# Peptides against a protein of PDB entry 3WG5, part 187

Target 1, 218 residues: chain A of PDB entry 3WG5
Amino acid sequence: LAKNIVYVAQIKGQITSYTYDQFDRYITIAEQDNAEAIIIELDTPGGRADAMMNIVQRIQQSKIPVIIYVYPPGASAASAGTYIALGSHLIAMAPGTSIGACRPILGYSQNGSIIEAPPKITNYFIAYIKSLAQESGRNATIAEEFITKDLSLTPEEALKYGVIEVVARDINELLKKSNGMKTKIPVNGRYVTLNFTNVEVRYLAPSFKDKLISYITD
Target 2, 218 residues: chain A of PDB entry 3WG5 as posed
Amino acid sequence: LAKNIVYVAQIKGQITSYTYDQFDRYITIAEQDNAEAIIIELDTPGGRADAMMNIVQRIQQSKIPVIIYVYPPGASAASAGTYIALGSHLIAMAPGTSIGACRPILGYSQNGSIIEAPPAITNYFIAYIKSLAQESGRNATIAEEFITKDLSLTPEEALKYGVIEVVARDINELLKKSNGMKTKIPVNGRYVTLNFTNVEVRYLAPSFKDKLISYITD

## One batch from the design tools (peptide; made by RFdiffusion4, then SolubleMPNN)

Design b2_p20_8_s3 (from b2_p20_8, 9 letters changed)
Fold by OpenDDE base, seed 1:
Parts: sequence; structure tokens; C-alpha cells
Structure b2_p20_8_s3 (fold): chain B 218 residues (1-218), chain C 218 residues (1-218), chain A 20 residues (1-20)
Amino acid sequence: as target 1 above (218 residues)
Amino acid sequence: as target 1 above (218 residues)
Amino acid sequence: MRVKGAGIEPIRMGSGELKF
């Protein structure tokens, strides 16, 4: 029986191999406690494609629902963050957040100019992001436009276009609005109906290592 | 007049955005002192393509010769390290080191399996690595095989095939053997003949930040 | 995108990090 527990953890900053470790640790803790779900409060400008793909895979392998919550106001799920969200069981956004801008790049030049990804790489990620959208029953056309048009959306637009499932101001409103929703991807091969009736919210803190790495990367 | 100074700095570990900062800092210090050259003792298993490309560009923009020295024995310039080397003004290797294995990958799965890069990405980096080899007058066929065959070479093989310029046991032997060599790429638009007669060797230490990041990534 | 491995590390999304 799932404990009526929902974990909440914050992931902020660039998506890196360390970010994968954070996702893995947080999801593992929530899995071990048989939580009803884990909510990841995500604020990222993007990051590494490998880490992103590994995080998506880790989410897809989760034994419990993983909810990506673009939070707080002013946060974004930009680039890699959008892929992670589209790979998750449920996406929520707070008012004043954004999602999208997913065009792959090879890096930044010394002058700060973007080194464009070759069309071949871009096409790969178009196919990939569309697959994530399709698998989760989300808007694959908009997902493609996150790359081809470098499109960014507000929470209201993202909800309207069927990219996300919930707009919520805080965790309590998120729990209320998502109660009774089915996960957009399966958990252990089954679509789960979220039950957030009388749940205990448990916040996970960053590890000492997490704090140290964040301090260095900021 | 170039000061008869040669800087030596060590870069060890994965090629990341932080590694770019290290290259940039070290080269900048050597440029500011109008050093005859900087030798980067490189030991890397590979890393990020963006960081690699930025490092290559930073080397190409250097106001002084940048020598990549795969050192000490047991070190490698694997994957990204090979690209960096091929983008440099001179490559040296110590006995017992290796170079190559440049096949791009998208990442590692949770089971540790390699996620293969799509052919389109592989083809991009084949073209890129061949361009680096051609621009530096090095063996473009072997450079391609670093990807297509995931080829790794010994220093002796790499020298034989015209991938590198010097095999040296230590900095003193490197300076001796490379004295009078022309850089394989231009410095400020001109090929420089290295003059290592009566040079002062100055070692650059990692910054506190460098040490902290290395401690966390190890 | 960071391409990790004995190969070029993965392509960065947004921040451009392909790793090799």
C-alpha cells in the first residue's frame, strides 16, 4: 500500500551528470518509502543532453509517479528541462514560469555566440522530443516547435496546447488540482491515478555534496 | 620579445565547462607574460563535446604556442582529449600513454551501456576531426579511424602515423626534442618556430576552485 | 549536450554541451 506521502525536492541550475545523481537519489528515497509520488521543483536554464536523456530514462524507470513542477515564479524548464518534463508522469508550472527553447547547440564560442548544432543533430532531437510527447499523450507539434522555432511558452499557453497538465501556485494547489489525474506515462507498466487525498508532504533537502556542487557551479 | 619562459600546467579529468575555464586561465597567464609557449600536461578520459570545441577554439586563438603533452605515463588523451590535441600547436606524448578512441556517444544508460550517437552526429565529428588533422598537417585518415574504428594508439604508433610530433619522457626531453620545430597551426596567423634554448620553466598550480571541483568530481 | 564516455560526451540542450 502506497504510504500517503508525497516527497518534494528542489533541483535548480544546469542539467549535468550531478543533476542525474540528484534525480536518482531523490527518486530512490521516494521509491523506498513507497510514496504516492515525488514532486521535483525544477528551475533550469538547460544543460547536457546526456544527463537529460539519463534523467528521462531514470524517471521512466521510476517505481512511483514523478511530477515535474516548474517552480517558483520566475523559474524555467528551458531546453533540457523541457525534455525532462515531457518525459515525466505529470507536468505542472507555477504562474510566471516558462517552458521550451529546446534547440540543441554544440556550445558557446568565446564571444558568447551559439555554435549551432548540425541539422543532423537537430533532427535527432526533433524525433526524440516528439517521441516523448507522443508517449505521454502531449502535443508533439508544439514539442517540435520548441526546437524548430525555439518556442517558449507560458504556463497558460502550455496548458492550453496540451503540453502540461497543471498550473498551480504552490504545492498545495498542485496536489489539489492533480488529485485524480492519471499519469501521462505508465508506472511499472500501468497508468496510475494520483491520489492526493490526505497526503503528508515531505521535503527532501540537498545533500552536503549537492550544496557544495551548487555553490561551485553558481 | 617573448620571454624565454615556458609555462607548464596540468589538466586532469573529464573535459567540462570548468576544464575550458582552466585552459582559458592558464593560456591567458602565459599570454600575459609573453611566454615562448605553454605546455598543458593532459590526462583525460574524454568529456563534453561543447567544452572540447570551445577549448580547441581557445587554443587556436592563443597568442602563444599551446603544446598538449599527454603525461604522465598511464595518462591518456582519450576522446575529447584527442580533438584538443589535434587542435593544438604541438602534440607530445610520454611513453606509456595513449591517444584516440574518439567515437561520439550520447551518454550512458543506467546499466552503464553506451548510448550510441546517431550516424549524423558521428559523421559531423568525422568531418570535424579530419578538419583538425588537415589544418594541422596531421594524419586525417587515422583521425577518422579514431572514430570509425574507435582506434587507440601508443605514442610510438601516433608518431609513426604522423598524428603527434614528439615522444618525450619528461618536460626537459620535450623541450629538447621540440626545439626548432614549427607549430602545426599558426599563432596569430604565423607558424612559429619553437625556441626552447635557455628557457625558464614555470609551473602553474590549480586554483583553489580548481582543487575543489576536482575533489568533487573525483 | 554532454556526450560522456571514452567518446565525445553528449550534446548540450540549451547550454550546448556535447561531451567527447
Scores: peptide ipSAE 0.038, ipTM 0.362, DockQ to the pose 0.270; fails the geometry check
Fold by OpenDDE base, seed 2:
Order: sequence, then structure tokens, then C-alpha cells
Structure b2_p20_8_s3 (fold): chain B 218 residues (1-218), chain C 218 residues (1-218), chain A 20 residues (1-20)
Amino acid sequence: as target 1 above (218 residues)
Amino acid sequence: as target 1 above (218 residues)
Amino acid sequence: MRVKGAGIEPIRMGSGELKF
């Protein structure tokens, strides 16, 4: 019997238009192979709101479950990363990671101070993040507080508050713990029960372009 | 009897050369008035290593105690902010703030990935942050882990581990709790016992330049 | 030794764009 495939890919760094391309590429590969799921190991300090919203939309349009895994220890799903996670089919975190701090900003002044987003923008993103939480059956109050209080949570707190679904040390533990869980949002209009009993894990490497960009910037 | 003056100023945003100018200005004002101390309400995601080191040096050269207060709730002394705090005479944090995540990076690639600092640079900053911790009698092991594990701590954890000295909800509680504490590093070659029994709190406002820069960037 | 170019910056925030 052909093993169900679970893809694993890494997205590390700022959320940009390029990050969207990475998500799109990785999810597309997994869709083409009819994978059981794709796990995205996420480590991001945040990034662009537009790119973030595009990524959320791409995840929601996925033909397979997209699991956001905040990994490795020390990683974060900060700001834009939190939105992406809340838009995904399942959130997992490794011990020693964080999620939250979602206050939108316009940027930094020349003096390095944060240029606060006007209330209209802040309220827009409050509504947006709450919608993501509600649609996924996650804690919308905490989602709001990620913005209003710039709150950050540990994996244990996030699990306790119903923000995330799994705390796992590694991919094997994640697969074990998430086996039999239902996706928090639909896949092709239906909630999917994850089946990781007989899976092959396939790691997606960074593209040549990713490597080249990294190499020329190192 | 003339009230002892405690100055309070805010530094929010990225650590830059301009942030150095703010520290220098604020500390100089407090020095000129022979203040009992200056409290810097710090909220920073980090910034430039050069500016950070200059700020640390300016604090260490201060003629008065410089208290770093990670404030308000939701604020962080992240990365460069942690170094600055560790270089100060006293660290306080408000509930709901964070400290740590001190891994040096060269920047971000075009694809938004972190360009990791080479081991030589990382090791330099490990030695540097450990020296700051040791000189201030703070937890050097945790200081190292702020880099090696990109560790972040809550105020309660930071206090428990001996990274910081005070958890306080506001300036009044900070003054109350820190009264009678010795500075963690010398002021003019001597450890100073803080006396906040009869103090006047004076808030230093942003300069006209600070306001102008904020206004033109809003 | 001033490490020029090494940032202890987790987030590059450009002016004019909404960033998280």
C-alpha cells in the first residue's frame, strides 16, 4: 500500500512577497502529489501585511492540510507569523518557541520609534485576526489581545488558551500527536481527519533561487 | 529639603545612532541636575550592534544610576535591548514584557531569510553579553543562551533566573521596590544604594526633533 | 571592533508599509 506522503518544508525569516512564493511552491508540490499534509516549519519575526494576507489566502485555498509548526526551539511565529498560523489547518509549536505580538505598525521613524498604525488600520486587523481565530475554532479573545496588548504566548500557554492544537518536540512527535486530529479549517470545503499511521516524510529543500539569494547575501 | 529627582524618559523603537543621541541627551540632563537616577522606559525590537555598544558604554560612563525599565506591558527589550539592559545599573520589567532573543544576524536576504552571523561574530557577542552579565552580577549562563538558543524570558522568569532585579507594574511600584537596592554596576567607580524615599519624578519629553521626525513619518 | 553591518534586528521594517 503506497505510503501517505507528508511534506516538510522550512520558511525562515521575514514575511515578504518571496515568502508567498515559497508557500505557493511548497503547497503546490504537496498538492500535486496528493500528500496527506504539508508541515511548514515556521520561524519568522513578522513582515508585510499584504504578503501575510496573500499567504493566508493561499493556505485557505490549499487542496491539502497545511500544518504550521513553529520550529525549532527559539523560533517564533511573531506578528505576521501568528496570522499565518491562525489561518492554517493546524498549529503546532515546539517547546521554547513563541506566538503573538501582532500589533500592526506603519514602520519606524528616522529616530527609530515605531510609527503606530492609525486606529482604523488597527481595528481592521483586529477584525481580521478575530475572523481567522473564529473560522478555525481558536481563541478569538486571545487573538485580539495579540494586537491590543501585543501579547506573546509560550507553547504551553497557547495550547492552554486554545490558540494552537499541538506542542511537539520534533516532526515525529508532531505526527504522532496530530494523528486523528481534524483540521481546524476546511480543505476543499471539508474538515479532514489527519491520518499519519503509515506516512513517508519528504523534506522539501530550498530552491536553487533560495540558495543563490542566501549565498549572495552571506 | 530639596527632593531627590528621578527622571523618566521613553525610548521606543529600533536601536540606532539616533537612539544613542536620545540616551546621551537624557542621561546628560539627569547628570546636570544631579538626579538620584534616570529611568528609561524601554520598548525595542532591537537594532544596530554598533549603536547598542555605544549606548552600553554611555550608560556605563553615566554619573548617575541608569535604570532600564521594560515598559509598558507588551514592550520588549529584545536583542539589542537586552544588551543595553544588561549594561545598566538596574533592570526592571513590567508584567507582560519580554527580554532576550539576542542572536546576532547580518541582515535579511532578498527572500526574507535571516543571514546568519558567522561564528566569529556570534562568539564575539557571546563573550560580550557574558561580560555584561558578569560585570553586573547577573546570570551569565542565561545571557549566553539569549544568543545560543535565541531564548526569551518573561519578567517572572528573568527575575527568577537572576537576569533582572525588579518586576513592577508602574513607575511608583518600581521606585518602591528598588528603594534601597544597590546598583548592579558602579556609578563613578562605586556601587550606589538607591534612595527613592522622597523623590520628585520628572518626565523628559521627546525633543522637537523627535516629534518632527515622528510627524513627518506618520 | 565595531561590527559594521551586523544587526541585532529581528525585524526590518520599511517606512510606508504595514508591518507585523
Scores: peptide ipSAE 0.033, ipTM 0.304, DockQ to the pose 0.074; fails the geometry check
Fold by OpenDDE base, seed 3:
Structure b2_p20_8_s3 (fold): chain B 218 residues (1-218), chain C 218 residues (1-218), chain A 20 residues (1-20)
Amino acid sequence: as target 1 above (218 residues)
Amino acid sequence: as target 1 above (218 residues)
Amino acid sequence: MRVKGAGIEPIRMGSGELKF
C-alpha cells in the first residue's frame, strides 16, 4: 500500500560520487517507505560525468517516481544537473532558475580557461543527452543544443520547448500542478500517474556526513 | 641561493580537485623556500581526468623539481597517478608498488561494471600519455600500452622499460640514487641536475583541511 | 560502496569548480 507520503530532499553543489550517495540514500529511504514520490530540490553548477551517469541510472532504477525540482530561485540544473533532470520521472523548475549549458569539458587550465573536450567526447554526450530526452518524451533537439550551443533556458522557455513539465514556486504548487501527471519515464516498467491527493510531505535532512562534506567542500 | 632543502609530502587517495590543491600548496611552499626539490609520496588508485591534467600542468610549471615517489610498499600510481608521474621531473618507486592501468573509463555502472570510454576518449588519452612520455624521454610505447592493454608494471619492470628512473626503498635511498640525475623535463626551461648533497629533509603535513577531507573521503 | 575507481574518472561537465 503506497503511503500518501512525498519525500523532499535537497541536493546542492557539485555532482560528485558523494552526490550519488546522497541520491541513493534518499531514493532508498523513499522506496523503503513506499512513498508516492521523492522530490529532489536541485541546485548544481555541474560536476563529474561518471557521478552524473550513475545518478541517472539510479533514478531510472527507482521503484518510485523521482522528481527533480530546480529550486530555490537562483538555483540551476546546469550541465550534469540537466542530464540528471532529463533522466528523471518529472522535471520542475522554480521561477528564476535555469537549466542547460551541458557542453562537456575536460577541465579548466590553471589560468581558468576551459580545456575543451575532444569532438568525440562531445558527440558521445550529444547522443547520450538526446537519448535521455527521447526516452522521456522531452525535446531532443533542445537537449542537443544544450551542448552544441551551450544553451541555457528559463523555466518558462524550458516548459514551452517541452524540456520540463512544471513551473512551480514552491513544493505545494509543485504537488498541485503535478498531481495527475504521468511520469515521463517508467517506474518499474510502468508509467505512473502521480497522485498527490492528501499527501504528507516529509523532508529528508542531510546526514551528519553530508553536512560535514558540504561544509568542507563549500 | 637554493637552500639545501628537500620537501617531502604525502598524497594518498583519489585524484580530485582537492588533490590538485594539495599539489599546488605543497609545490608553492617548496618554491617559496627555494627548495632543491619536492618529493611527493604518491598512493592513488586514480581519479578525475581534469584534476589529473591540472596537476600535470602545475608540475610542469613548477620552479623546482617535482619527484613522484610511489610509496609505501603496496602503493600504486594507478591510472591518473601514472599520468601525473609521467608529467613529473623524476619518477621513483618503492619495491612492492605498481604503476599503470591507465585505461580511461566513463565510470562504473550500479552493478560495478565499467562503463567504457568511447574510442575517441581512449584515443585522446593515448595521445596525451604518449606526449607526456615523449616529452620526458620515457617509453611512449609502454605508456600507450598502459591504456591499450591496461598494463601494470612493477618498479623493476618500469625501470627496465624506461618508464621510471629510480627504485628506492625509502627517502634516503631515493636521495642517494637520484643525486646527480637530470630532470626528465625542464624546470623553468632548463634541465636541472639534482643535487642532494647535504640536504635537509622537511616533511610537509596535510593542512587541517586536508586531514578533514581525507578523513571524510576515506 | 565507494568504489575507489581505478581509472581516469570522467570529464566534468560545466563551470563551477569553486576553489575554496
Scores: peptide ipSAE 0.038, ipTM 0.515, DockQ to the pose 0.308; fails the geometry check
Fold by OpenDDE base, seed 4:
Structure b2_p20_8_s3 (fold): chain B 218 residues (1-218), chain C 218 residues (1-218), chain A 20 residues (1-20)
Amino acid sequence: as target 1 above (218 residues)
Amino acid sequence: as target 1 above (218 residues)
Amino acid sequence: MRVKGAGIEPIRMGSGELKF
């Protein structure tokens, strides 16, 4: 019996237009192979709003389930990462990771201080993050607090408050715990029940360009 | 008699955090050599707001005059480039260049459409661009219209309306025309009279990193 | 100091598509 394929790819660092290209490439590969799902191991401090919105849209348009897995321990889905997670079909977190801190900023001053976004931008992203939460059946109140209180949550808190679906130590535990779960948003207009029984896990590597940009942006 | 040194450096492409590093490096080199000025040949379609604001601040803190020269013909100081120019000690443009189009955007959608900035952001940058114009004794009304009307100007229009100081075909003409001009903002708290009599022009090259990033972002 | 823009940086000026 042909094993269902689950792809695993890593996305680390700032969310940029290049990060969109990575998401697009990884999801496209998994779509082409009719994978059961793709798991994105995410570790990001945040990034650009436009790139984030485009990534969310790309995930929502995916022909297969996209699982955001905040991994490894010590990783975060901070700021833009939280939005991406909330826009995905399933969120998992490893112990010792974090999610939240979504206050929009204009950037950093020369002294490293945050230049605050004006209230209108903040309000826009409040509406946006709440919409992502609502559409995915996740806690919209907490999603708002990711901005208004700059809240960050542990995996256990995020699970408890209905922000995420799974806490898992590794890919094997993630597959085990998420087996039989329904996606929190539709895939091609339908909620999909994940079937991780007898799967082959395939790891996708960064492209040469991915490696080069990572090297330059670090 | 030791010739006064004028440095010339090129900055091309999108305004990013890396562009700040280029500005900082180029200005620092010129400061270390006690140059009469540095001329930045600028060709940019725009970029990030935070990087732009940091560049403006770096220029304002320069120990030497920083001249923004929109060059060569066909180049632009679009969007973020306009702010940078307005924050500089002197603006020059070559024939066939442009300045303006400063409406802030959140970014581009997947279909390439602009995601508009909310009015509060727009208002913030209206206040900011007007402040730059006022502080430099340039036309604040036109600066506002760069945003509100998404206005773009030719060199001749920009000169006529008091947005820029010089129209010049090349570095030699720029040096000739700007000789004896006062900086539009202070250098170390004082307005400086430019002396381009008997200058040595030195061209700064991009670093290896500059070249690499340019190659990747093109 | 590379101003590593951590967080949601919503505002771009002009065609700031960092085409990476």
Scores: peptide ipSAE 0.031, ipTM 0.547, DockQ to the pose 0.292; fails the geometry check

Design b2_p20_8_s4 (from b2_p20_8, 8 letters changed)
Fold by OpenDDE base, seed 1:
Structure b2_p20_8_s4 (fold): chain B 218 residues (1-218), chain C 218 residues (1-218), chain A 20 residues (1-20)
Amino acid sequence: as target 1 above (218 residues)
Amino acid sequence: as target 1 above (218 residues)
Amino acid sequence: MKVKGDGIEPIRMGSGKLKF
């Protein structure tokens, strides 16, 4: 009997190599149980480009649909978070969340000023983010503007412009609205129709290591 | 009486934002005590470019000379470590250490393969590393080759090519050999002549936080 | 350990898997 399980996990804070480990662990657990999908409740101000790219690749290699859900209200999928979302099988946002602000930077100076990325780096990530949008059938023009204009969108705007697929207040509404939707990228080479009829929701807790890392990085 | 104090601290492992905090803490302690210099015993395989740039800036803003000492034997100042060294007031290496391998990468893929930096990023860091070398009166051609050829050097080669200033087996030999040398970059707008005559050596221990971070990142 | 990198690109220099 195909277990109609949907896993839910939370990832909060900076995108780092540890965030990759969290994604990898969570997706692996859901894959092992042949879940219908995993929902990642994402709240991030951004982080490392290398970790982001690895996370995107891990999502793209997933044996099950990975849904990025910008949650709770007040959360953001900023910078690296937007790329992760655009690389996923489905994007949802809660009301009162935001997405965008994808301009690459080299870092912060001692005074907290942004060290600008050279045009050459910016152009690389323009091409990269446009590729993610195009592969997923999402708005590549807006994806570019997340960088060139440092654009941030509301859930309603993101839905309107074809950046995201669902606006949902909670997991139950997300499951209802996404039921019967096709993934925006393939799973194992095929676009999958989500079946959230009579699903069991299973929450994954952070490991002790995840908790320790979050405590140290926050 | 000008306290002829030299602080010594150890930084080992990946260059991260925490490494910046370590540099900042150590330099600040030495500044507060009006030390003649601080010696950072550096052993790093590399790390983040953002953290590296911030560390370089912190060193350049130091009120006292910051000496990067690649130590102990077997240590390296690889990748980001080379930039930090080239941004410092004096570079020393112990016999059996190495410097170089400065090619920028975007990260690692899931299979552990290097994600190549686009030419545009590589060119930025070529310009940056050459600038550090030029400002410090060090070999800018070799600095470029640390990237373009992924070159690594022994202490003897690095000294010969004018990349570093001192080869020393230990702190005592370093103090002896560097006594009377001018800093390779200014301290408070002036080139400082190091005075290691009758100095007190004070070792700084990692904080509990530093130890915890090292334990988690190693 | 605030990774002070709210921006996208820490370009990594060299072989370091940031082993966290």
Scores: peptide ipSAE 0.024, ipTM 0.247, DockQ to the pose 0.300; fails the geometry check
Fold by OpenDDE base, seed 5:
Structure b2_p20_8_s4 (fold): chain B 218 residues (1-218), chain C 218 residues (1-218), chain A 20 residues (1-20)
Amino acid sequence: as target 1 above (218 residues)
Amino acid sequence: as target 1 above (218 residues)
Amino acid sequence: MKVKGDGIEPIRMGSGKLKF
């Protein structure tokens, strides 16, 4: 039986292979303790597609619900962050956050200009992001527009369009609003109804390694 | 009981978050089938430090022995590949391969010149690579020199200096020479004696996703 | 080994060969 424990951890900055390590470590801790869920407070401008895909896979392999919470106000689940959110068991956003802007690029030129991805790559990620939306019962049309229009949404818009599940100001409001919701993807082959009645909230800190990596990647 | 199965999979190209996905998928398949071991044929010029650290962690969490085999001739476990090898249960190299050149860099400038890492970062990776060598009972002094001197070694030198365990021309010779060797790091908290007597060799192919990622990262 | 900045910026979503 799950302990009445919810873990909360922060992931901030560019999505890199180190971000994967953070996700893996945090989820593993929560799995080992049989937590009811883990909430990942996510603030990212984007990052690597490969790291993103690995993070999505790690979330989908989780033995517990993984909630992506775009937090604090001013944060974003931009680009890679949107894919991660769409691959998760539940998405929440705080007021004043954003989600979207998912168009793949090859990088920045020396002058700081964007190098566009070839159509084949763009089409792959259109299919991929749509699949994430479909698998999670979220708006696949909007998911496509995150790429084709480089669309970004407010929490209220994202909720309205069925991209996300919850708008919440803080962890307490998130727990309150998401209590009784079903996960949007399976946990161990089953959709789980979240039970946040009388839960203990445990905050996870970055490891020394995580801190160093964050310092190196920023 | 382990099935008399050894999986073999190829990982080629830059170490990225997609490379992590390949490692994770391959190891997971081998774990699910209770393989005696998985051999990863590795050929890499290096890549991301964060992806490398995640791969090392995934290998160390493996429920089965993970053998890094620098293969084919002309291949390298360069830079990030060396760390991955040093983090594994056994290292083998084919004749005509190389290992080393581990100095961290911040990237390439617009002119293609290397941007050097600050001393703090270099010192971190010196400590890290030495720890991998020490944990695996391999030559920590040479591991440091992979950074401080940007040293690269032949298979014969690497074997002589106690960096690797086996020189082998192919999978069959590798299995023959490594039969009865103990893993250099634990598997589920125990050092395992490899038993390659009458094993079935199963080759794993890249997934469609793996192929696409490799195409995009190269 | 690259610590910061993708020389061949891999598929980055925001940085690298594919950035998001």
Scores: peptide ipSAE 0.118, ipTM 0.325, DockQ to the pose 0.118; fails the geometry check
Fold by OpenDDE base, seed 2:
Parts: sequence; structure tokens; C-alpha cells
Structure b2_p20_8_s4 (fold): chain B 218 residues (1-218), chain C 218 residues (1-218), chain A 20 residues (1-20)
Amino acid sequence: as target 1 above (218 residues)
Amino acid sequence: as target 1 above (218 residues)
Amino acid sequence: MKVKGDGIEPIRMGSGKLKF
């Protein structure tokens, strides 16, 4: 039986194999409690493509709705973050956030110049991001332009173009606005209508490992 | 005698010691020809603080106006790029670009989490970025918030808040709009009124070394 | 902005080395 619980967790920084572990842990906790949804407050400049693809797959395999919320103001779902968002059950953005800039690169030269991805890789990710957009009923043309034009959008633009579903200032407004919305992708093979009536919000903290890795690297 | 020449060069990617070399080369070429100005089309996600500070110093030592133009659409003057912009004689942005997100970090953990800079470093860069803003007559409060709130702004917001001087779609519009503007910092100890009447635009290409490093890293 | 080492590494997207 679904509990009127919504989990909220934060994922901040680069998308790596460890970021996958964070997604997996957070979603698993929410699944175990049969939460109505989990909201991931996302702030990322991007990251690894492999980790991103694994995260998207983990979201798609979720037994509960996974809402990507680009938050707080100043945050971004840049590059890999955009892919993750497009792979999720609902995208929300706070005012003053951004989404896009999805051009794949091989890396940076010693001089800091971008090493462009070869056309084969770029085209692969064009196809991939378009598939995510199409599967979720989001704007596949804009999704392509996130790569081909390195396009970035405001929340208002992203909403206008049908890239995202919600613009919300905070969790309370997000819950209010998304209440009654259908997930943009299936949950366990079915589209779910979100029910945020009288929900308990539970915040998931970073693990000790998350904190330790953050601390060791501080 | 100043030639009615405006140089345009592109700097794209991470801010590194090599990016310094690019700035130095481009500015030197423009200085040698007594150009009216050089416009640097900047697209950067950020980079090294040391390289950034050196670049700012090189700009401040320029014998000609250095205009930072965040271009093309989708580009950013993020983090180190914001500092560089604030250290320049004029900032322009194209629609669909961004500026800000200046929080200093020590790096990224193995898990991709941000390693936060200690307060002493953060405070150092708060003082530094505020000094750049103040010296250039730009919004020092917003400059501080680029760090303290990791704030990012659109061109329209940045213009509105007095962070930048021009919003322009292309070089021609930039030249038109900036014609008659005073530099925000001195050139050789004096504020210069830009004169873009009947200017010849000369594009500087990446050096062979720039191309090679880009190619080797591609 | 990185104070130590290489600047904000843009996020690699793609197979093992590909960044986004």
C-alpha cells in the first residue's frame, strides 16, 4: 500500500559512479517504504556519460515516481543532468535554474579547449536524448538542440517548450503543482497519477560515506 | 595612431595556463596593431583560479580595450569566466548565455561531489570578485552573490542588475551598441570611449598549437 | 572555479571517457 510519504534527497555535483550509488540508495529507500514519490533536488554541471546512462536506467526501473527538481535557485541540470531529467517521471525547476548544454565531449585538452566528440558519438547521444524526450512526451526537437546548438533554457522557456512539467519555488509549491499530474514515463509499466494530498515530506540525508567523501575532498 | 580595427577571437573551454597564453597572444596582436579593441568571444564553464587571476591581470595591463563577449547562444561565462568578464573593459552577452556561478571549490571528490573551499579561500575570492566589480563600476552585491549563493544570471538580468554593459545578438550589434561607451576600467590609466565607427573586423584564428592541442585531445 | 589543480572539469558524458 502506498504511503502518503514523499522523500526528498539532494544530489549535487558531478555525475559519477558514486552519483549512481546515491540515486540507487535514495530510490531504494523510497521504494522500500512504498513512497508516493521521491524528489531529487538536482544541481549538477554534468558528468560521465556512462554514469548518466546507468542513472537513467535506474530511474526507469524505479518502482515509484522519481521527480527531478532542479533546485535551489542558481542550480543547473546541465549536460548529464539534462539527460537524467529527461529520463525521469517528472521534471521540475525552480526559478533561476537552468537546463540544457548537452553537447558530448571527450574531455579537455591540456590547454583547456574542449575535445569535441566525434560525429559518431554526438549522433549516438542525439538519438539517445531524443529517445528520452520522445518516451517521456517531452520536446524532442529541443532535446536535440541541447546537443546540436548546446542550447540552455530557463525554467520558463523549458516549460513553454514542453521540456519540463513544473516551475516551482520550493518543495511545497512543487507538491501542490504536481498533485494530480501523470508521470511522463511509466512506473512499473503504468503511468501514475501523482497524489500529494496530505503527504508527509521526509528528507533523506547524505550517507556517512557521502559525507566522508565530501569531507576528505574538502 | 589607433586603427579602426577591431579584433575578434574565440576562447572556448576551461580556463588554464594555456588559456592565459591565448589571451596574451590575442591581446598582444591587437596591441601591436593599435586596434580600437579586441573582442573575446568567451564560452567557458570555468577553470583554474591561478590562470584566471593571471588572465585578469593581463587584461588590466592591456594597452587596448578588451571586451568579453559571452557568445554564442548557449555559451557561458561561468565561474572563472565571470571573474574574467568582471576584470574586462566591457562585458557583452548574447541572448541565451549565462554568467555567474562563481563559488570556489578545491575540486571534486572521487564520487564527483564538490570539495568545498575552506572559508578563508571563499572569503578571499569574495573580496577579489567584489574588488573587480567595484573597480569596474559593476554590481558588487551581485558579484558577491555569484559566490555566496552560486548565483547565475541571464543577459537580461545581468544587464538589469548592472553586472554587464551590453546584450547583443552578434558582433555587428555589439559594435553598434557599444559604440560611444566608456570602458569600465582604465586602458593605460585612462577610461576610453569606444569608437566603432567604420571599423574593420579582423578575426584571429587559433594558433597551430591551439589546433594541435585540440586535435590531440579530440 | 577550482582553486587547486584543473578547473571545473566539464562533466564527461559518453562511454568511459565521454563527458557532457
Scores: peptide ipSAE 0.103, ipTM 0.352, DockQ to the pose 0.091; fails the geometry check
Fold by OpenDDE base, seed 3:
Structure b2_p20_8_s4 (fold): chain B 218 residues (1-218), chain C 218 residues (1-218), chain A 20 residues (1-20)
Amino acid sequence: as target 1 above (218 residues)
Amino acid sequence: as target 1 above (218 residues)
Amino acid sequence: MKVKGDGIEPIRMGSGKLKF
C-alpha cells in the first residue's frame, strides 16, 4: 500500500522574503506529492511583518495541511513566528520552546533603543492576530496579549490556554499525538482529519540557496 | 480587435517578503490576463537579500515580460532594487532616478555603524550580480562595481554602460521606446519582442494589505 | 542591501519597517 508521505523541513532564523520562499518551496513540494502533511520545524526570533503575512497567506492557500512545529528545544516561534503558527493548520511545540512576544516595532534606533510602532499599526496587528486565532479556534484573548503585554508562553501554558494543539518531544511523538486531529483551519475549504498511520517521513534539506541565505540572514 | 493589455503597478519602499508578495500578485494578475507585459514602477532604497533573490526568481519564472521602471523622478533602484532590475526582462529609468549601490551589509550596529558582510558573502553577491548581468546581456563589469565600489549611476550613465535599456519620462514614452525591443531574458524559454502597439494600460492599485505594509515598512 | 539582519527591516532602506 503506497505509504502516505509526511514532509519535514526546517526553517530557522529571521522571517524574511527568503523565509517566504522557503515556505513556498517546501509546501509546493509537499503539494506536488500529495503529501498527507508538511511539518515545518520552526525556530525564529521574529522578522518582517510583510513576510509574515505572506507566509500566513501561503499556508492558508496550501492544498495540504501545514503543521508548525516549534523545534528543537531552545527554539522559539517569537513575534512573526507566532503569527505564522496561528495561521497554520496545526501548532506543535517541543518542551523547552516558547511562543509569543508579538508587539510590532518600527525597528531599533541608532542607539539600540526600540522605535515603537504607531498606535494604528499596533491596533492593526492586534486585530490581525485576533482574527488568526478566531479563525483557527484558538485563544484570541491570549493572542491579543501576545502584543499588548508582549506575553511569551511555554508549551504547557500555550496548550493550556488553547493557543497550540500539541506538545511533542520529536517528530514521532508529534505524528502519534496529532493523528486523528482535525486541522484548525480548512484545507481547500474543508477541515481535514490528519491520518498519520503508516506514513513515511521525508526530510527536505535546505537548498544551496537556502543554506546561503540562512547563513546570510542569521 | 482585442487590445493588448499592459499592466502598471507601483512597488515602493524596502524590499521585503511583502514586496515579494506584491511582485507575485502583480505578475500573477498580468499572467492570468495574458498581458503583453507588466511594468513595475519601482522606488526602493534596498532591502533584504533573500526577498530580492526570490523576487528575481519570480520574475524569471514569469509567463509574461516584466519591465522594471525606476520611477518617479527622485526614485531609486538602490541595492536590492538593482538586482531585481538586472533580473528583469527590461529596465527603464526616468530622468532624475538612480541605480546601483549594491554592497551587501549585515546591518547596522546599535551605534548606527555598518556591520560589513563577510568576504564570502560579498563575493557570493558579486558572482550573483554578474550572473544576472551576463544572462541578460547587460554590463557585468559595472554590475560588479555596483558592489565593489558601491557605484550608483544616473539613467544616462546606466544606458551608456549597457546596464539598462530605456530612459523614459513616463509610461507613454516607455511604451513607445520599448516597442519592438526584445526582452533581455527569455519568457518561457524564448526571447520575446515587445509589442506595445494598440495597448491598453491598466493600473493595479495596492491592496489594502499592500498599503498597510508599505506604510509599515516605509 | 541587507543580506542578513535580525530585525524586520532589511538593511538598507531607512524607512521604518515594521518588525516583529
Scores: peptide ipSAE 0.070, ipTM 0.315, DockQ to the pose 0.091; fails the geometry check

